# Peptides against a protein of PDB entry 3PUK, part 34

Target 1, 227 residues: chain A of PDB entry 3PUK
Amino acid sequence: ERGLKSVVWRKIKTAVFDDCRKEGEWKIMLLDEFTTKLLSSCCKMTDLLEEGITVIENIYKNREPVRQMKALYFISPTPKSVDCFLRDFGSKSEKKYKAAYIYFTDFCPDSLFNKIKASCSKSIRRCKEINISFIPQESQVYTLDVPDAFYYCYSPDPSNASRKEVVMEAMAEQIVTVCATLDENPGVRYKSKPLDNASKLAQLVEKKLEDYYKIDEKGLIKGKTQS

## One batch from the design tools (peptide; aimed at target 1 F113 E129 N131)

Design b2_p14_4_s2 (made by RFdiffusion4, then SolubleMPNN; from b2_p14_4, 11 letters changed)
Fold by OpenDDE base, seed 3:
Structure b2_p14_4_s2 (fold): chain B 227 residues (1-227), chain A 14 residues (1-14)
Amino acid sequence: as target 1 above (227 residues)
Amino acid sequence: KYARRKEIEEEYSL
């Protein structure tokens, strides 16, 4: 069995690099905070060079135009990352790159997608959503990237209840992406805590897994696995 | 939302 890192890399290679590959063409790759961590966890710079990436740039930083090269955006579907993309291509006169390939790590909200389409559609060669919103640590271990998760989940302040729910939903979504990547429908196990956060998260994950596999392309409900 | 997750990846035509 290949470790989680290998599985994630293989998925990125297939879904992103192979999808936009052109013989003899080099691309600039734009990453955000999450995808920087993601790629760092599962590949080396030499691997990226083999996939036709000449340089990696941080999408949040101001960058000089390289108008003769196409850009590969591997980013999270967040307002911040999308806004940075729009700054690169939003102006007809000041496009930073020749064209863009966009690969989101998860579902892009319709509002953000429509904003991109309305502003930059002519510059975009590909726009895909892939289902990888987690960071592999070990062969069977991953971490979630949800800002302030600890703070809201363990806050005793009732005013944070709504924020806690949002965080829990985001965490559950990311866990489901792990299951999808591994093609698993695990029986969820948890250790209870005083605030019963683990139980609530488990329930959310179970519900989302059920919904995911009920509408699988094969029309088959995947049985629970022992992962 | 879940309907689009039938596959691990979704392609948009722009």
Scores: peptide ipSAE 0.023, ipTM 0.597, DockQ to the pose 0.344
OpenDDE base, seeds 1, 2, 4, 5: peptide ipSAE 0.025, 0.026, 0.027, 0.021; ipTM 0.608, 0.617, 0.617, 0.591; seeds 1, 2, 4, 5 fail the geometry check

Design b2_p14_4_s3 (made by RFdiffusion4, then SolubleMPNN; from b2_p14_4, 8 letters changed)
Fold by OpenDDE base, seed 2:
Structure b2_p14_4_s3 (fold): chain B 227 residues (1-227), chain A 14 residues (1-14)
Amino acid sequence: as target 1 above (227 residues)
Amino acid sequence: KYKRIKEIEKEFDL
């Protein structure tokens, strides 16, 4: 049974752990709020140990330097997480780790990326964007990680319309990352509700899927899949 | 924003 959890774990293992793995080398892994939930949903500490992670630390907390060890940052491309990373490597005197491998769960905005590059490029051995922005629950179920999604999506207050759109956009982005992870281009199915939120979300997902599977220079076409 | 490339690696000039 290939559950979504196993697929996500396999993706993380290949895209993150195998990518930076060195024989006999242990790393400290830094997680943020989302990636803590993500890893907790699809692996155990023993699994991480097998991948060469000695300890997991919260990126938001104050941490003691371990200057002899390299750090694996598996984090969301947010200002908060990036700022915490920059504090770890922003100055020679403040370097907490030997070097950094950074893996973002989504596209890192150019502004944040440039900030990282300008501040601590010498400390970074690899920076990679992987498209996993959802929490697997079971074989075919995932949870969206969008703060206040329920509140804004179901708010009758017109003043929240702009925030609702932002939330819907974030949801659509996360759904597309599921499709990307599964290598699928599904037909979107939804149940209409009085507020038509499901319809709007479906449209956003379809549009983003079209963009994601746009014919590239190789001329490869990905047709719609069943899911 | 999204490209058909599932994983994007960015290299830094060291």
Scores: peptide ipSAE 0.050, ipTM 0.717, DockQ to the pose 0.279
OpenDDE base, seeds 1, 3, 4, 5: peptide ipSAE 0.033, 0.043, 0.030, 0.037; ipTM 0.615, 0.613, 0.621, 0.627

Design b2_p14_4_s4 (made by RFdiffusion4, then SolubleMPNN; from b2_p14_4, 9 letters changed)
Fold by OpenDDE base, seed 1:
Structure b2_p14_4_s4 (fold): chain B 227 residues (1-227), chain A 14 residues (1-14)
Amino acid sequence: as target 1 above (227 residues)
Amino acid sequence: KYARRKEIDKLYSY
């Protein structure tokens, strides 16, 4: 099926698995809450085995050291996930794995990146940012993972205005990752009534799309796609 | 975003 799930899987395969693949080498893969949902939405365990993953572990759980194996961290750029990684490699004498490959689902903030660089750089074989922060559901359907988005977007309380803006920005960023994954620069369509939330979100998406394609690898400004 | 990604990849490419 040429659906969004297949496109997402192909992107992960190219950006993550092909990037760190070594012939005959098995890796332990560490996932967080978001990447667990992401992989579950677009692949099977058999697919991961074919990509050289022997076992999947939750990064938040206590894990036994496997010092002879390399670890593949496919995680969100959050303080919680980064702190768990730092615990695995922060001590020279107590490294849980032989080495690490790190793939972030989005831009890693400088504060988190600097912590990693300062403490664990010698243990890292690869560190890459990919741009997938959504869950594919169907061929044309995806789900955003923004905590409390429903509550803040539909709250009538004016005191939640600042939090609503933060949530809308996060949603806009995730929508842009869908467009980037599909290699599209669409016109944004929305139903504005009864709330203005959709209009505000659309404006944020348009702005972020412009910023994304200005910085694109090919230096070519991608025109608007018909959608 | 892209420029920074290249720098990270260069720094951690063995």
Scores: peptide ipSAE 0.030, ipTM 0.625, DockQ to the pose 0.597
OpenDDE base, seeds 2, 3, 4, 5: peptide ipSAE 0.028, 0.028, 0.030, 0.028; ipTM 0.616, 0.609, 0.625, 0.616; seed 2 fails the geometry check

Design b2_p14_5 (made by RFdiffusion4)
Pose (drawn by RFdiffusion4):
Structure b2_p14_5 (pose): chain A 227 residues (1-227), chain P 14 residues (1-14)
Amino acid sequence: as target 1 above (227 residues)
Amino acid sequence: SKYENRKEREELFE
């Protein structure tokens, strides 16, 4: 099947689970708020065992150290989600697990990355960005994770316009992960209609996905595709 | 940029 959640599942399995799957052994997966909703969206937690995951736990709440099991961190590049990882490895009196495998849902800010590039420890065996920043609500419908996006797009023009841009970029890069997961590099068009916001956004997506496929690293897609 | 650093970061931890 080619359901939207089937496509995403095929990406998570190959880009995450298989990428650190060691045939004979199992791992503990850790999730933040987003990745929880993402995984619950495209599979049952039963399917995880077959993928090398014996236990899934919340990265937020404190956990008991299992120093003989390797950890699979499947998290977003969020300050909260990352600060929690640094609690397990490095500073201080650490560690909690035998090894660390980090998979970011999206591009990791240099700011956050540096905070983990230091307290690295031999543990962090891998750190990849898989670029999936959306929810496969239905086999043909997707939703983003841009909190309070509607308000910061149609609010007046007061003090909180600086956040509008923050929301506008968050939508743009998050939309780009939708195209990248679908292995599509589509042409961009907007409606040029009420308030003309689709124009500003259409430009951001166009610019960001040009920079994106200048780096992909999957090498499957470059230049505009038939979409 | 965070975009340009992706490949280098993956190589660093491999």

Design b2_p14_5_s1 (made by RFdiffusion4, then SolubleMPNN; from b2_p14_5, 5 letters changed)
Fold by OpenDDE base, seed 3:
Order: sequence, then C-alpha cells, then structure tokens
Structure b2_p14_5_s1 (fold): chain B 227 residues (1-227), chain A 14 residues (1-14)
Amino acid sequence: as target 1 above (227 residues)
Amino acid sequence: SEIENVKKREEFFE
C-alpha cells in the first residue's frame, strides 16, 4: 500500500518514541523545517499523541518556557538547529524545559556534537542519530532535502565546482539512508545527461553503500539487490 | 567507525 511511508513511521516509532518512552510521561516535541515535513508525510497528529507527545513546537521560534516538561528534539544535525537547541539549554538559569532527548536525522559532525557536550551535557538524557534524511512521497518514491541542489549541480559557473561536490555528497548520503531504512543494497542505475552529474552521484552512492554495510552493526556485507 | 562513534555518543548521554 503506502510501503515507504509506513516503513519510515515504523522506524521513527522504534528509534525515537519507543527509545525515550516513559509510562505516564508526556513530552514536548521540537521540530525543524525538515523533520516537520518528514513527520507530516508519514503520520498524523493523533499518532503523535499516542506516542506521548502533547504539543509540537518549531525549534526556530521563540518559545515560552515549560520548565516542568521534558523536551524531545527531533532535528537535523545543522548549525541552525543546534544553535536553537543551545539557546534553549545553554544558560543554567534560563532552561526552557526540564531535560532534553535529542534525535538527529543523520550523522552529527564532531564540531557540533562537541559544542553541545561542552554547553549543556547535564541537561541531555539521550542523544542518538537515527539515519533518516529523506521525505517519503509515495509507496516507492522519496525526495531529497538538499538546498540549492538543482542550482549548483547544473550551474555553468566553474566557481561553483566546490559547492557542487558538497551537494553531491549530501545527496549521496541521503540516498544511502533510504537504502538503510529499507534494508536494501541496490545496484545503482542512472541515465546519462550532458553533464556527468548522474555518473558521479552513482559512484558516490555505490561507495557509501559499500562503506555502510561493511561497518554495519551485524558486521555483514549484503549482496547487491535489484530494487 | 561511524557506527561505533554513534554508540559511544549514546552511552555518554545515558
């Protein structure tokens, strides 16, 4: 039916909500731009209520403190989202919530992690990376969330070459998270275009897939699948 | 490895 959406929801339920669940406890959930779109694509508000979320707040907005409640941060590992989190807990006297559970949608760079650790480690009860950085659209369709991807990938300006590489790396990483979520190691397929973007992206995806499965939790290398 | 680093981070905040 809606296979990808249900798989994504099941992943979030297991990796986030079940992980921090405490009987009888309600939490405030903080979302950024990406995770707002992600949850909107795969669940309803009633689903979140069933998981112990009383209210959803935007991490970018100035919010009133609710010091008696714990907060669940489901956010992207970006400087902007992390800075907003730090504003909530950075000051000992001005903590907005009782404690924080942090779940990143992807790998959090050491620089950002260390910044969090140095500033408000005592307020954090959980910090986990759950590896979901895509938006499910249909049963077998997803979209990537990489700002300005089209612009840089197809820019004729050679000055954008370095940015293009960064964008391609980000796209490749997100594709790998889809494969990991679906427990697949597919052979990469692409159509050639005037630019070598498709070939380069395919190579990046292939390499990242190999690296991911070589170092997976089971220590197994999965063979190529046809997906 | 990246996975090992994630586990270490989780243990730190438990």
Scores: peptide ipSAE 0.027, ipTM 0.618, DockQ to the pose 0.533
OpenDDE base, seeds 1, 2, 4, 5: peptide ipSAE 0.025, 0.026, 0.022, 0.024; ipTM 0.613, 0.620, 0.620, 0.623; seeds 2, 5 fail the geometry check

Design b2_p14_5_s2 (made by RFdiffusion4, then SolubleMPNN; from b2_p14_5, 6 letters changed)
Fold by OpenDDE base, seed 3:
Structure b2_p14_5_s2 (fold): chain B 227 residues (1-227), chain A 14 residues (1-14)
Amino acid sequence: as target 1 above (227 residues)
Amino acid sequence: SKIERRPEVEKFFE
């Protein structure tokens, strides 16, 4: 296995599968668009079987109930994915599985979290936020999942400035999750382009990295690394 | 616990 893929898989294994593992129990795993790509990039179906997953399903699709099985939701904290979850457990008549374990790939906004809690808290056995919002491609290469990033970052239209900022913020956050996963605080390097997007993104990343490590769980400030 | 949030992430987004 390639280095980054192995690291990502190990993180998912420990943060998700080991967290909800019960001896002799099989689960159905529900994935969204992002987590489908994520898992496909760093594991095989045989790996998932070893972790107690019998079937993987797309959360966006209409699925038949399997009421005797518990469901493992590994999803992004988006309105779309959350709404699909709510349709699975939002009412007694619509309950598709025995219970749910929810693992978000990032922080779930309070608005979405409270919506879940208000409607189907009794069906939830576990709800955990993890920190993985990127897709590994090579040993040291990853892909960000930010819709329309190319369009807004390279748009010459000033009217897109606000959207550009939102996109760059999202990109910076995802880069920081990579660094957190690798336990690195890198010196940020970039190549300048006609539009100062790379410089702005680098500044955002550096700022966020600084904030992240200052308030990390260990309370430690890690020095910059050369990776 | 049943729920495990990441409070540091909120601060990170601010």
Scores: peptide ipSAE 0.207, ipTM 0.685, DockQ to the pose 0.101
OpenDDE base, seeds 1, 2, 4, 5: peptide ipSAE 0.208, 0.160, 0.184, 0.187; ipTM 0.682, 0.700, 0.704, 0.705; seeds 1, 5 fail the geometry check

Design b2_p14_5_s3 (made by RFdiffusion4, then SolubleMPNN; from b2_p14_5, 5 letters changed)
Fold by OpenDDE base, seed 3:
Structure b2_p14_5_s3 (fold): chain B 227 residues (1-227), chain A 14 residues (1-14)
Amino acid sequence: as target 1 above (227 residues)
Amino acid sequence: SEIERRKEVEEFFE
């Protein structure tokens, strides 16, 4: 078993499965595109069975109701995934499951969060935001999930500058979640080509790391470490 | 219901 995959699995086990575990209870787990890839990269179906998951369903599909079972939503805080959740619990006639446990892979914007709270709060037993927004590939390698990152970062067209900044911000945020997962506050190192993309990204990561560890989940402040 | 937000106060509701 590879190191980073094991670390990610342990974090998911602790933050998600252990958090909502009830003895003797089985849940249906709903995944979106990102979390499907995430779990596939760091666990097997047998692992999920051990954690009380009876079946995995795609949140984007039109699913048949299983009203006697509770559902565990492990999803990204995106409009698409949230809309699918709202369809599952937004009305009495459309209620798919007995109740919902929601775990977001990152901070859920207030706009989306308020939508959920306003429409189906009675169906929610637990809602938690965790910090896992990357895919582990090897023992020390991960892949960022940022659409069009290559195109915008290397675009010579000045008209794409604003979009490039958005992509850089998203990448930096995901890198910070990796560091948080590994419990590291590293000194950022980079090698730049003619374009200053690496330098800009490094600066964003450094700033975000600083902000994160000023007020982390446990209220702890960590000095910079070397990774 | 229990809501735990990152870097925010935990919120409870039913």
Scores: peptide ipSAE 0.114, ipTM 0.651, DockQ to the pose 0.189
OpenDDE base, seeds 1, 2, 4, 5: peptide ipSAE 0.071, 0.092, 0.091, 0.092; ipTM 0.642, 0.650, 0.635, 0.638

Design b2_p14_5_s4 (made by RFdiffusion4, then SolubleMPNN; from b2_p14_5, 5 letters changed)
Fold by OpenDDE base, seed 2:
Structure b2_p14_5_s4 (fold): chain B 227 residues (1-227), chain A 14 residues (1-14)
Amino acid sequence: as target 1 above (227 residues)
Amino acid sequence: SRIENRKKNEEFFE
């Protein structure tokens, strides 16, 4: 029933916790809105403790400095989350933690990345993109986190067309992260509706899947899988 | 303390 949750957890464990794990070291973990939901969906606090996380903090909230501890930032690559990170490390006097490990849930735009690099590169021990942008619900079900997706996708107002495209793009990206996490290249199936939203989304997913496997660092060309 | 941290963590996931 929880196969996808287990896969997601395993991916996070390998890509994040194992990547920065040091024996005997505890870290403070900073989460944003999405990663809070993500971790809540696939693990328990006891699991995080086993991975060396002593405290979980909301990145958006004011926090007291813990200068002797390193911080693990598991966050989405958004201006809001990045800005909060920068507040923690932007100045020597305001440095809240000893050092930072940053793991983004998706591709971090160059603009944001450059901003981080320019301001606090010395404080960053690791920066990685792990490409998990969905919430697992059950073995074969996941939810997308795209604000206002319903409104824009079903809006009859032509003025929302641009936003609709942005939303669909975001949805497609998140779906691709599921496929990547599962190491699959599925044939996209969709149910036709009066609106062409499903078809458009399917096309976007297919295109992004193709792009993903073309640029796969492992050099493995994977054919379509049954999913 | 570890106890305080645990309480905070539990509240976080509510």
Scores: peptide ipSAE 0.029, ipTM 0.543, DockQ to the pose 0.020
OpenDDE base, seeds 1, 3, 4, 5: peptide ipSAE 0.020, 0.024, 0.025, 0.025; ipTM 0.535, 0.542, 0.513, 0.555; seed 5 fails the geometry check

Design b2_p14_6 (made by RFdiffusion4)
Pose (drawn by RFdiffusion4):
Structure b2_p14_6 (pose): chain A 227 residues (1-227), chain P 14 residues (1-14)
Amino acid sequence: as target 1 above (227 residues)
Amino acid sequence: SYEKREERNKEFDF
C-alpha cells in the first residue's frame, strides 16, 4: 500500500531502526511529545519489537539507568528534548546507557548541536537527521506541528508579528520534510488571494527546498520532479 | 546550514 502513513513507516524503518539495528540484540527507544504522536500514527507499538526495540520510554520523565542496553533517541531538535539527552550523557555524574543513537526529526540547530557536541562522550555512536516533521493523520492527509500557527497568522499587526515569521518558517521547513519524505521536489505556486500570505510562504518553501536538495545525502532526488 | 548534515553524519558514524 502507498498510504501516507505507509510511506512514512517505510522511511522510519530504513532511516532509523534498520540504521542502528544489530541483528542479535535489542534497544531501548526514547521519544518526545512529537515522535510519540508520529510513531503512534503509522504503527502499533507491537511492530517495534520486530524492529529491535524492546522498550519505549518517555525522554522527558526521569528514567532508571540501564548501562548494558544501547539507547535509540528518536526526538525532535527541541531544546527540551535535547536537554533531556544531555542529562543522560556527559554533565553530570553520568551516564545512563551503554551507547547513544540520536535521530532528529528535522535539522538540528547549531545552537542545540553544540550543547551536545561538547558533552559528547564516546557514547554517541550516531547522530542523524531524517527530516520527518509531520503527522500522517490519514493515508492522504497530513498535519504539521506548528503550535498556535493560526493565531500568529491572522492576528493584528501588534508586537507579536516577530513570532509570525517564526511560525512562517516553521511551516515552510516542516512542509519541506513532507516533500522530502515523498521524494518529491515539486514546483511552487500560491493562490494570490486573501491577504496574500501563501505568496510569502510559497517563497520560503521554494527557497528552503532548493537549499535542502543541495544537501539531502539520500541522493535520490535533485532538481524539480513531476509534482 | 543544511550542508552540516553530511559532516555531522561523518563525525558521529562509529

Design b2_p14_6_s1 (made by RFdiffusion4, then SolubleMPNN; from b2_p14_6, 8 letters changed)
Fold by OpenDDE base, seed 5:
Structure b2_p14_6_s1 (fold): chain B 227 residues (1-227), chain A 14 residues (1-14)
Amino acid sequence: as target 1 above (227 residues)
Amino acid sequence: SYSRRKEIDELFDK
């Protein structure tokens, strides 16, 4: 039996480190808040050294240039993280690193993607979406990173209905990334009472799972598995 | 995330 942490690490190793590995080359890795938590949950610094990472830097901090080193950006596709990347390689600023490899933890919105293409395309050697938007805790436990999820989901105020929907969508998307990472298409189970939040979330997950497997790398739709 | 794989590869695989 394989723990979720090891599965996540193996996924990152394959999708990120193996993808950009060059013999004898060291990279600086840039992390944001989410990916810092993600990597800390499933690996050690020694593991990263073995993967050719010499230094880990916080993308949000003002960092000194290391122009001879290539940078590996393992970041969430958020405006904040993307803006920090753009600051490192944008035409209006001196490049901090030799080149960039970008690996997003989730689907990068077209607006952000286009912004990157327009500003920094020549500096980018690789851009990939790896679809890991959760934090592994235990063998079968993970946490989601959705701001104010609890507040909006359990708010009795009808005015929060639209915000609740957005949160539910985000949660469903992250759950799908777990399923994708584990190569599972589970039959979703939920407790419907006292609120319908679980039912709604389950429906969203099922829909997104269907969409994912329709356009997955293998082009195959997996049947339902036990959850 | 795979829906744009071709485009991403064409633009950034160097």
Scores: peptide ipSAE 0.035, ipTM 0.654, DockQ to the pose 0.592
OpenDDE base, seeds 1, 2, 3, 4: peptide ipSAE 0.032, 0.025, 0.031, 0.024; ipTM 0.642, 0.637, 0.643, 0.613; seed 1 fails the geometry check

Design b2_p14_6_s2 (made by RFdiffusion4, then SolubleMPNN; from b2_p14_6, 10 letters changed)
Fold by OpenDDE base, seed 2:
Structure b2_p14_6_s2 (fold): chain B 227 residues (1-227), chain A 14 residues (1-14)
Amino acid sequence: as target 1 above (227 residues)
Amino acid sequence: SYSRRKEIDELYTK
């Protein structure tokens, strides 16, 4: 059985590195908080060097321009990460890098996507949405990156109901990325007691899985798998 | 979630 870490790395290699790889070309890679954790969980620096990455930079930090090199942005589709990208390429005279390859870990909202298109489309050589929004831990174990998930899911305060729904939605999205990565449509098993959170999450996952496979370009309709 | 993949490729693949 292939470990989840290996599967995730293979997907990143094919979807990101192979997609933008040019022989003899080195790139600077920009990471945010999530993608830093993601790559740290499934690869080593030596692996990244083999993929043509010379330097890893934090997108949130102030960075010196390296105008002769192209940049690989592997980032989450968040306002913060997108804003940092836009600052790097917002002005023609102050571009941090020669060009950009952008790979989002999930669907980029139209508002953010349109903002990118309007401001720096000429600097972008590639833009792709990949579907990896989880951190692999073990062969069959992963962690979700949803801020304050614990607090909102178990909050007794009714005023947090809307936030709980947002958290549950985010968790469901990330679980679907695991299924997509593994090319599986699993039956969801859960323990619902004493709270109904698990049941709600299961329903969200099932719905999103159905949507995912319906719109999959490969046109593959898969039955439920047991994993 | 991947409905825009074709559009993205057309616009940003150089």
Scores: peptide ipSAE 0.028, ipTM 0.649, DockQ to the pose 0.655
OpenDDE base, seeds 1, 3, 4, 5: peptide ipSAE 0.037, 0.029, 0.025, 0.024; ipTM 0.595, 0.572, 0.598, 0.565; seeds 1, 3 fail the geometry check

Design b2_p14_6_s3 (made by RFdiffusion4, then SolubleMPNN; from b2_p14_6, 9 letters changed)
Fold by OpenDDE base, seed 3:
Structure b2_p14_6_s3 (fold): chain B 227 residues (1-227), chain A 14 residues (1-14)
Amino acid sequence: as target 1 above (227 residues)
Amino acid sequence: SYSRKKEIDKLFSK
């Protein structure tokens, strides 16, 4: 059995690096906060060099143009990351790089996708959603990236009810990406006390898993693999 | 979704 970190790396290698690989070509890779943590958790710089990455840059920073190099954007589908990408390619006269390959860690909302398409379509050679929205910590252990999740989920203030729902939705979505990565459809179990947060989260996960496995690449429904 | 993925690939595969 292979650890979760190895599984995540293999998926990234296949879905991202192998997908855009060209013989003899080096790329600059742009990362955001989440993908920096993700790659740091499952690979080394030597691994990235083997995949044709010459340097890693932070998408949030003001970077100098390297117009002769193609850029690999491995980023979250957030307004912040997308806006930074648009700044790199939005102006014809001030393109930071030769071309862009974009790989989102999750579903990119239509609003953001359309914004990219309208502004930078000619510069984009590849755009893909790879569906990895978690950080592997150890074997079969992962961490969700949902800011202030603990605060809102356990807040006694009724005014936070709406935010709590948003947080739980985000958590459920990220858990589904883990299941998708591991090709598992678990029967979700939980302990509800002292609050009902676990119950609600479990229901959200189950519903999302059902939706995900309704249609797979082969058009088949995957049965539950464990309870 | 897988249907969405196919559309993205079609639009930006060069």
Scores: peptide ipSAE 0.039, ipTM 0.676, DockQ to the pose 0.562
OpenDDE base, seeds 1, 2, 4, 5: peptide ipSAE 0.039, 0.036, 0.035, 0.036; ipTM 0.730, 0.668, 0.716, 0.704

Design b2_p14_6_s4 (made by RFdiffusion4, then SolubleMPNN; from b2_p14_6, 7 letters changed)
Fold by OpenDDE base, seed 3:
Structure b2_p14_6_s4 (fold): chain B 227 residues (1-227), chain A 14 residues (1-14)
Amino acid sequence: as target 1 above (227 residues)
Amino acid sequence: SYSRRKEIEKEFTL
C-alpha cells in the first residue's frame, strides 16, 4: 500500500492532467492558496513539468496576459477564486489566456457555477469537480483547510452559532473527500470534549458518507470499512 | 457529487 501523498498525486494526475492532456501542448496552471499547499504536499515542480505545465501562477495576483497559451485552473470553488477567474476571462477584449480548463477541488455551488456559465462559457473547454479538499501530511494523516475553524468551533459567543455550523459542514465535506480518495467508508470515532462539537461533526460525516456512496458511479452503497 | 460532475462536464465540453 502506498502512502496518502502518492494516492493524492495519482488522483490529481488522472483527474486533472490526463483529462486535459493534448500532445505537444503546454499550459499555464493557476493555483489558489489551498491548491498551492495541496500540490506542494504531494509533488515536485519536475512532476508538473512532465505533465505539460510550463509555469505556475497565483490566481490572486495581477498577471500579464499570455494570450497564446491555454490555462489550467486548479482551484477551490470559492467566491474569491471564482472572481479571480472571471477577471481573467470576463471581458471579451481582455482575456488573459487562449482558453480555460477548470478543475474544482470540491462541489461547486450552483450560484458560482451559474455565474461562470453566464460570463465566459465560450472560453471554457472543460469544467470538472475532482473531490480533493484536504492536505496530506503523512501516510495516514491529513489536515483540513477551513479558515477560522478553531475560533468559531470554540467561541463562547452565541452570535457565532450560525458560522460554527457552516464551518462544521465544510470540515465534514473535507473528511468525506479523504474517504472517497482512499475508497473507504469508515466507522466514525471521536473523543468527547466539554463541547459537543466532536459528536456533531461525527454525525455530519456519517450522513455525508452515506449520501456520497448512494450516488456513487456504481450506484451502490459501500459497506462500512474498518479504518 | 458524481451526478453533478457529469452534468458540468457535458455543459462545458467543446
Scores: peptide ipSAE 0.031, ipTM 0.605, DockQ to the pose 0.572
OpenDDE base, seeds 1, 2, 4, 5: peptide ipSAE 0.028, 0.026, 0.026, 0.028; ipTM 0.593, 0.586, 0.576, 0.593; seed 5 fails the geometry check

Design b2_p14_7 (made by RFdiffusion4)
Pose (drawn by RFdiffusion4):
Structure b2_p14_7 (pose): chain A 227 residues (1-227), chain P 14 residues (1-14)
Amino acid sequence: as target 1 above (227 residues)
Amino acid sequence: SLEERAEKIKEFNE
C-alpha cells in the first residue's frame, strides 16, 4: 500500500531502526512528545519488537539506568528533548546506557548540537537527521507541529509579529520534510488571494527545499520532480 | 547553514 502512513513507516524503518539494528540484540527507544505521536500514527507498538525495540520510554520523565542496553533516541531537535539526553550522557555523574543512537526528526540547530557535541562521550555512536516533521493523520492527509500557528498568522500587527516569522519558517521547513519523505522536489505556487500570505510562505518553501536538496545525502532526488 | 550542519554531523559520526 502507498498510504501516507505507509510511506512514513517505510522511512522510519530504513532510516532509523534498520540503521542501528544489530540482528542478535535489542534496544530501548526513547521518545519525546512529537515522536510519540509520529510512531503511534503509523504503527502499533507491537511492530516495534520486530524492529529491535524491546522497550519504549519517555525521554522527559526520569528513567532507571540500564547500563548494558544501548539506547535509541528518536527525538525532535527541541531544547527540552535534547537537554534530557544530556542528562543521560556527560554532565554529570553519568551515564545511563551503554551507547547512544540519536535520530533527529529534523535539522538540528547548531546551538543545540554544540551542547551535545561537547558532552559527547564515546557513547554517542550515531547522530542522524531523517527529516520527518509531520503527522500522517490519514493515508492522504498530513498535519504539522507548529503550535499556535493559526493565531500568529492572523493576529493584528502588534508586538507578536516577530513570532509570526518564527511560525512561518517552522511551517516552511516542516512542509519541506513532507516533500523530502515523499521523495518529491515539487514546483511551488501560491494562490495570490486573501492577505497574500501563501506568497511569503511559498517563497520560504521554495528557498528552503533548494537548500535542502543541496545536501540531502540520500541522493535519491535533485532538481524539480514531476509534482 | 544547512550544508554546514550536515557536514558537522558527518564529522561528528567519525

